# Peptides against a protein of PDB entry 6IDX: the designs that were tried, part 259

Target 1, 380 residues: chain A of PDB entry 6IDX
Amino acid sequence: KELAKLSADVTFATEFINMDGIIVLTRLVESGTKLLSHYSEMLAFTLTAFLELMDHGIVSWDMVSITFIKQIAGYVSQPMVDVSILQRSLAILESMVLNSQSLYQKIAEEITVGQLISHLQVSNQEIQTYAIALINALFLKAPEDKRQDMANAFAQKHLRSIILNHVIRGNRPIKTEMAHQLYVLQVLTFNLLEERMMTKMDPNDQAQRDIIFELRRIAFDAESDPSNAPGSGTEKRKAMYTKDYKMLGFTNHINPAMDFTQTPPGMLALDNMLYLAKVHQDTYIRIVLENSSREDKHECPFGRSAIELTKMLCEILQVGELPNEGRNDYHPMFFTHDRAFEELFGICIQLLNKTWKEMRATAEDFNKVMQVVREQITRA

## One batch from the design tools (peptide; made by RFdiffusion4, then SolubleMPNN)

Design b2_p24_7_s1 (from b2_p24_7, 12 letters changed)
Fold by OpenDDE base, seed 2:
Structure b2_p24_7_s1 (fold): chain B 380 residues (1-380), chain A 24 residues (1-24)
Amino acid sequence: as target 1 above (380 residues)
Amino acid sequence: MFKKRAELQEKAAKEAAAAVEAKR
């Protein structure tokens, strides 16, 4: 206890480290010797002293043995551990992950996100904070190829629903540190959209062209009597599609794929449009048909609006920005659904269509409508 | 402790972003 308190002093820490004191602490953990009276209390203070000593940055985190890592990981994985030991063990693992890529690799093999989710279901906010912080550390240090797998694993383990129900909707005030860790997790989640936001559509890619064709099909062919035989010559079909793409509100009616070559928002806009068309088909069809039936120049160009709205949402949500130490702002709505960005897009595109109608906008008013919609979204 | 955590997270994020940019 006294050692743990003194370890916060840099002068004491320097002298204690020079006396190989930290090696003695690591050996106490490595031994796993439960034979001592007050083992749990002694261990909790040992881990506290170890953290405070390592926090001075005098000793490399790579000095720790595999046995030490396994003992610490063991305390996090055990169902019956003292809360103080668990808290310090989570903090040690987090610090190991953040400070060393080699330790990250070892810890990622010993600890699963599923084990960390169990620590989110507790009433202790500090334990929850350390668990989310360790998840964030693992996310930050994961290789790019493993980040998507980890994101998918979070979805499968219902991490968002656990955070929503046990952290955000908990019967307690969220402390600043927890709010920061939720913010960091949200930023890391939004950064998964960056790849799609920066992906240009290839107008020659048939699979990408088939998505645009599917948007057309959902809007117009779902109501067309199947008896309109495809037998009108290829030119009549091309002319028909050009009309349909105009009614969909694409800027390039001949080749809508060209509208998705600009990054941002690139393919992310097409993903949002396809999600809306498949998941909220009635809303999609209504928006498209309400505007396609108008000959009064007050038609809202859906395709153009969807692209610019996607870009605007990326700007508002700061997609691709790195987590900032000073920020604690997170959106609880992003923990309510697996596809929360696409759901937000679906809400905002309806708001845009409504605002367009209320303003009696024309194509010349497009930027004014977008500005009003931006103000509405940022106030919500 | 917490401030140092946030600094380390920001550092790790910068390192991760730089690694992505170096591959593009």
Scores: peptide ipSAE 0.366, ipTM 0.876, DockQ to the pose 0.961
Fold by OpenDDE base, seed 4:
Structure b2_p24_7_s1 (fold): chain B 380 residues (1-380), chain A 24 residues (1-24)
Amino acid sequence: as target 1 above (380 residues)
Amino acid sequence: MFKKRAELQEKAAKEAAAAVEAKR
């Protein structure tokens, strides 16, 4: 207990480390020896002293053995561990992951996100905070190939729903530290959109062109069997599609693929449009058809609006920005749905279409409508 | 503890971003 308190002092820590004191603490953990009276209290103080000593940055985290890592991981993975040991074990794992890529690799083999989810279902906000902080550390240190797997594990309905129900909608105020960890997690989640936001459409990719054609089909051929893939595009069919792409509000009516070559928002805008068309088909068809039949120059160009709205949402949500230590602002709505960005797009495109009608806008008013919509979104 | 965590998270994010930019 006194050692754990004194270990916070840099002078004491330097002397104790020079006496190989930290090696003695690591060996106590590695031994796993439960034979002592007050083992749990002794272990909690040992882990506290170890963490405080390592926090001085005098000793590299890479000094720890694989046996030490396995013991600490064991305290996180075992049921009915003392809360004081669990908290310090989570903090040590987090620190190991953040300070060493080598330790990250070893820890990622010993611990699953599923095991950390169990620590979110508790009434202790400190344990919940350390569990989310460790998830964030694992996410930050994941190599690019595994980052998508962690993203998929985070996008798993289970983690999101547990954070929403047990953390955000908990019967207690969210502390500043928990708010910061939720912010960090949200930033890391939004950064998964960056790849699609920066992906240019290839106008020569047939699969990408088929998505644009599917948007046309859903809007105008909703009664037609999908088996009637229009065969050889006669000039008459090309002229028909040019009219349909104009009614969809694309800027390039001949080749709508060209509208998705600008990054941002690149392919992310097409993903949002396709999601709206498939998941909210009635809303999509209504928005397109209400504007396709207008001869009064007050048509809201859906395609152009969807692209610019996607770009605006990326700017508002700071997609691709790094987590800042001073921020703690998170959006609870992004924990309500797996496709929360696409759902937000679906709400905002309806708001845009409404605002366009209310303003009696023309194509010349486009930027003014977008500015009003930006103000509406940022005030909600 | 908490300030140092936030600083380490920001540092890790900067390192990850720099690694992505170095591959582009």
Scores: peptide ipSAE 0.369, ipTM 0.877, DockQ to the pose 0.940
Fold by OpenDDE base, seed 1:
Structure b2_p24_7_s1 (fold): chain B 380 residues (1-380), chain A 24 residues (1-24)
Amino acid sequence: as target 1 above (380 residues)
Amino acid sequence: MFKKRAELQEKAAKEAAAAVEAKR
């Protein structure tokens, strides 16, 4: 107890480290010997002293043994651990992950996100905060190839639903630190959209062009079997498609693929349009047909609107920006659905279409409509 | 503790972003 308090002092820490004191503390953890009276209290103070000593940055985190890592991971994975030990063990794992790529690799083998999810189901907001912070640390230190797998694990209905129900909708006020960790998790989740946002469509890629053709098919040929996707069309068919792409509201109605060559929002806009068309087909068809049947200059260009809305949502959500220490703004809506960005797009495109009608807008009013929609989204 | 955590998270994010840019 006294050691844990004194370990916060840099002078004491320096002397204690010079006496190999950290090595003694690590060996106490490694031994796992429950034979002592008050073992839990002693261990909690040992872990506190270890954290405070390591926080001075005098000793590298790489000095810890694999046995130490396994013991700490064991305290996090065990169903019945003292809350004081669990809290410190989560903090140690987080610090190890953040400070060392080598320790990240070892820890990522010993712990699962599923084990950390169990610590979100508790009423203790400090434990919940450390669990989310460790999840965030693992996400930040994951190699690019594993980030998508982690993202898929975070997009799992289970993690988001637990955060929503046990953290966000909990009976306790959310503290600033928890709000910050939720913000960080949200930023890391949005950064997965950055790749698609920065991916230019290749106008020569047939598979990408087939997605645009599928958008046309869903809007105008909803009863047609996709197997009847007619081969390289006659000139009459090319002219038909040009008309259909104009009715869809693409800027380049001859080659709509060109509208997706600008980054941002690149292919992410096409992903949103395809999601809307497949998941919310009735809403998609309604929006397209309401604007395609107008002979007046008050048609809302769906394709252009979808692209600019996707770009605007990326700007509002700061997609690709790094997590900032000063921010704690998280959106509870992003914990309500697995495809929350695409669902937000689906809500906002309906809002845009409504606002366009209410304003009696023309193509000349496009930027003014987008400004009004931006204000509506940022106030909700 | 918490401020230092946020600093380390920001640092890790910068390192991760730089690694993505270096591959492009």
Scores: peptide ipSAE 0.365, ipTM 0.874, DockQ to the pose 0.942
Fold by OpenDDE base, seed 5:
Structure b2_p24_7_s1 (fold): chain B 380 residues (1-380), chain A 24 residues (1-24)
Amino acid sequence: as target 1 above (380 residues)
Amino acid sequence: MFKKRAELQEKAAKEAAAAVEAKR
């Protein structure tokens, strides 16, 4: 206990480290000797002293042994660990991950996000904060090839639901540190959209063109009796599709694929449109048909609107921006659904369509409508 | 501790972004 307090002093820390004192602390953890009277209390103080000593930055985190890592990881993975040990163990793992890529690799082999989820289901906010912070650390230090796996782990309805129900909707105020960790987690989640946002559509990719054709099919062929398929002429069919793509509100009626070559929002806009069309089909059809049947120049161009709205949402949500130490703003909505961005798009496209009607907008008013919609979204 | 965490997270994010950019 006294050592743990003194370890916060840099002068003491320097002298203690020079006497190999930190090595002694690591060896105490490595020994795992549960037979000692007051072992849990001693271990909790040992881990505290270790953290305080390492926080001075005098010693490299790479000095820790694999045995030490395994012991600390063991305390996090065991269901019946003392809360005081668990908290310090999470903090140590987080610090190891953040300070060393080599330690990250070793820890990522010993600890899964699934094991950390159990520590979110507790009433202790500090434990929850350290668990989320460790998830964030693992995400930040993950190589690019493993980020998608972390993304998929985050896309697990379970993690989001637990954060929502046990952290965000907890019967306690969210502390600044937890808010920051939720912000970081959200930023890292949105950055998974960056790839799609920066992916240009290939106009020669038939599979991507088939998605645009599917949008047309869902909008126009779902209500049309199959009996009125006009005659088989390839040119008449192309001219028909050009009309349909105009009614869908694409800018390029001849080749709508060209509307998705601009990045941002690239393919992410097409993903949102397809999600809306498949998951919220009635809403999609209603929006498209209501505007396609208008002869009064007050049609809201769905395709253009969807693209620009996707871009706007990326700007509002700062997709591709790095987490900032000074930020703590998180959106609880993004923890409510596994496809929260696409659901937000679906809400916002309805808002846009409503606002367009209320303003009696024409194509000339497009930017003005988008500005009003931006203000509405940012106030919600 | 907490401020240092946030700084380390930001640093890790910058390093990760730089590593992606270096591969492009």
Scores: peptide ipSAE 0.367, ipTM 0.875, DockQ to the pose 0.965

Design b2_p24_7_s2 (from b2_p24_7, 18 letters changed)
Fold by OpenDDE base, seed 4:
Structure b2_p24_7_s2 (fold): chain B 380 residues (1-380), chain A 24 residues (1-24)
Amino acid sequence: as target 1 above (380 residues)
Amino acid sequence: MFELRKKRMEKAAKERKEEIEKKR
């Protein structure tokens, strides 16, 4: 207990480290010897002293043994561990993951997100906070090849549902620390969109062009069997498609793929359009046909609007920005759905279409409509 | 303790961004 307090002092820490004091603390953890009277209390103070000493940055985190990591991971994965030990063990694992890629790899082998989810189902908000903090650390440090797996694990209905039901909708006020961890988790989630936001469409990629053709098909040929292979279209069919792409509100009616070459929002806008067309087909068809049937210059260009709205949403949500230590603002909405960004897009595109009609806008008013919509979204 | 952890998270995020930007 006294050592844990003194370990916060940099002068004491320096002298204690010079006497190999950290090595002694690590060996106490590694031994796992439960035979001592007051073992749990002693261990809790040992872990506190270790963390406070390491927080001075005098010793590299890479000095810790695999045995030490396994013991700490054991305190997180085993049932019926003392809450004080569990809390400190989660904090140590978080610190190890953040400070060392080598330690991340070792910890990611010993602990699953599923095991950390069990610590979210408790009434102790401090344990919940440290569990989310460790999930955030693991998510941040995940290599590119495993990032999609972590994304999928986060997109798991289970983690989001538990956070929503046991943390956000819990019977207790959310503390500042928890709000910050929820913010960090949200930022890391939005950063999964950055790749698509920065992906330019290749106008020569047939698979990407087929998505644009599918948008046309869903809007105008919803009753026609998909079996009519697009390949045999005479020049008259190409001219028909140009008309359809104009009716869809693309800027480039001849080659709509060119509208997706700008980054941001790149391919993310096309993903949002396709999601709307497949998941909310009636809404998509309604928006497109309401504007395509207008010859009064008050048509809302769906394609252009969807691209600029996607870009605006990326700006509002700060997609690709880093977690900031001073922020704690999170949106509960993003924990309610697996495809929360695309659902938000679907709400906002309807709002845009409504606002366009209410303003009796023309193509010249486009930027004014977008500004009004931005203000509406940021006030909600 | 909490303030230091926030700084570590931000530092680790910056390092990751720099690594991604160097690969582009």
Scores: peptide ipSAE 0.332, ipTM 0.877, DockQ to the pose 0.844
Fold by OpenDDE base, seed 3:
Structure b2_p24_7_s2 (fold): chain B 380 residues (1-380), chain A 24 residues (1-24)
Amino acid sequence: as target 1 above (380 residues)
Amino acid sequence: MFELRKKRMEKAAKERKEEIEKKR
């Protein structure tokens, strides 16, 4: 206990480290000798002292043995561990993951996200905080090849549901530390959108063109009997499609693919449009057809609006920005759905369409409408 | 403890960003 307190002092830490004191502490953990009276308390203080000493940054985290890592991971993976040991073990693993890519690899082999999720299903907010912190560390340090798998594990409806039900909707006020970890998790989740936000559409990619064609099909052909044979000549089809793409509100109604070459929002806008069209088809069709039937110059250009709204949402949500140590603002809404960004887009595009009608906007008012919509979204 | 962990997270995030920027 005294060692753990003194280990916070840099002068004491330096002297103790110079005496190989950390090596002694690591060996105590590695030995696993449960024979001592008050072993759990002694171990908790040992782990505290170890962490405080290592926090000075004098010794490399890579000095720890695989046996030490396995012991610490064992305290996290075992169902019946003392809360004080568990808390310190989670904190040590977090620190290891953040400080060393080599330790990340070893830890990622010894622990599962499922084991960490079990520590979210407890009444102790401190344990929940350290579990989310370790999840965030693992998410951040995941290599590109594993990032999607981790993203899928974090996008798992299960993790979000547990955070929502056991953390956010828990019977206790959210402390600043937990709020920060939820913020970090949100930022890391939004950073998965960055790739799509920065991906330009290739106008020559037929698969991407087929998505735009599917948007047209859903809007205009969903009610039309498939019996209108593909036999109208290729030129009449191109001219027909140009009209349809104009009614969809694309800026480039001749080649809508060109509207998705600007980054941001790139392909992310097309993903949002396709999600809306498939998941909320009635809403999509309504928005498109209500505006396509207007000849009064008060039509809301859906395609242009969807692109600019996607860009605006990326700006508001700070997609691609790094976690800031000073922030703790998280949105509970983003834990309610696995496709929360696309659902937010679907809400906001309806708000935009409503605001456009209320303002009696024309194409010249587009930027004014977008400004009003931005203010509405940021106040909600 | 908490403040130090936040700083470590921010540091690791900066390092990741720099790695991504070097690959672009």
Scores: peptide ipSAE 0.334, ipTM 0.878, DockQ to the pose 0.851
Fold by OpenDDE base, seed 1:
Structure b2_p24_7_s2 (fold): chain B 380 residues (1-380), chain A 24 residues (1-24)
Amino acid sequence: as target 1 above (380 residues)
Amino acid sequence: MFELRKKRMEKAAKERKEEIEKKR
């Protein structure tokens, strides 16, 4: 107890570390010897002292043994561990993950997100906070090849549902620390969109052009059997497609692929459009056809609007920004759906289309409509 | 403790961003 208190002092910490005191603490954890009276209390203070000592940055986190990691991971994985030990163990693992890529790899082998989810189902908000903090650390430190898998694990209905039901909709006010961890989780999730946001469409990529063609097909050929690949000549097809791409509201109706060469929002806008067209096909078709049938110059250009809205949403959600220490603003809506960004896009594009109609906007009013829509989104 | 952990996370996030930017 006194050691844990003194370990916060840098002078004491330096002397204690120079006396190999930290090695003694690690060995106490490694031994796992439950035979001592007040073992749980002693262990809780040992872990506190260890964490406070390591927080001075005098000793590398890489000094810890695999046995130590396994013991700490064991305290997180065992259901009957003292809350005080669990809390400190989560904090130690978080610190290990953040400070060392080597320790991340070892910890990622010993602990699953599923085990951490169990600590979210408790009424103790501190345990929940440390569990989310460790999840965030694991997500942040995940290699690029595993990052999407981690993201998919976060996108799992189970984790989102637990966060929503046990944390966000809990009967207790969310503390600032929990709000910050939820914010961080959200930022890390949105940062997965950054790659697509910064990916330029290749106008020569046929597969990408086929997606634009699929948007056209869904909008205009929805009643036509997909088997009629019209074998008709390339030039008449291009001219016909130019009309359709104009009706879709692309800026470049000759080559709509050029509208996706600007980053941001790059390919992310096309992903949103395709998601809307496939998942909310009725809404998509309605928006496109309502505007394509207008001869009064009050048509809302869907393609242009979708691109600029995607860009706006990226700006509002700060896609590609780093987690800020001072931020604690999270959007509960993003915990309700796995494709929450695309669903938000689908809501906002309907809002944009409505606002355009209400304003009786023309193409000249485009920026003014977008400004009004931005205000509506940011006030919601 | 909490403030230090936030700083560590921000630092790790910066390092990650720099790695991503070096690959682009």
Scores: peptide ipSAE 0.332, ipTM 0.878, DockQ to the pose 0.864
Fold by OpenDDE base, seed 2:
Structure b2_p24_7_s2 (fold): chain B 380 residues (1-380), chain A 24 residues (1-24)
Amino acid sequence: as target 1 above (380 residues)
Amino acid sequence: MFELRKKRMEKAAKERKEEIEKKR
């Protein structure tokens, strides 16, 4: 207990480390000897002292043994561990993951996100905070090949639902530390969109062109009886497609693929459009047809609007920004749906279409409409 | 404790961004 208090002092820490004191603490953990009276209390103080000593940055985290890592991971994986030991063990693992890629690899083998999810279901907000912090550390340190798996684990309806129900909608006010960890998790999640946001469409990629064609098909052919496909020659089909792409509101109605070559938002805009068209088909068709049936200059160009809205949402949500120490602003909405970004896009595109109508906008008013929509989104 | 952990997270995030930028 006194050691844990003194370990916060840099002078004491330096002297204690020079006396191999940290090695003694690690050996106490490694031994796993439950035979001591007050073992749990002594272990909790040992782990506190260890963490405080290591927090001075005098000793490399790579000095820890595999046995030590396994013991700490064991305390996190065992459901009957004292809360005080669990809290310190989560904090130690977080620190190990953040400070060493080699320790990350070892810890990622010993602990699953599923085990950490169990610590989110508790009423103790400190345990919840340390569990999310460790999830965030694992997510941040995940190699590129495993990052999508971690993303998928976050996209697991289970983690999202548990955070929403047990953390965000919990009976306790969210403390600043928890709010920060939720913010970090949200930022790390939005950073998964960065790749798509920076991916240029290849106008020569047939698979990508087929997605644009599918948008056309859903808008114009979904209600048309397939029997009336006019046997019009390839040129009439191309001319028909040009008309349809104009009605869809693409800037390049001859080759809509060119509209997705600009990054940001690149392919992310096409992903949003396709999601809207498939998941909210009635909304998509309504927006497209309401604008395509207008012979007046008051048509809202859906394709252009979708691209610019996607870009705007990326700017508002700061897609690709790193977690900042001073921020604690998180959006509960992003924990309500698996594809929350695309759902937000679907809400915002309807808002844009409504605002366009209310303003009686023309193509010349496009930037003014976008500015009004930005203000509406940022005030909500 | 918390402030130091935030700094470590931010440091690790910066290192990751630099690694991504070096691969581009």
Scores: peptide ipSAE 0.326, ipTM 0.875, DockQ to the pose 0.896

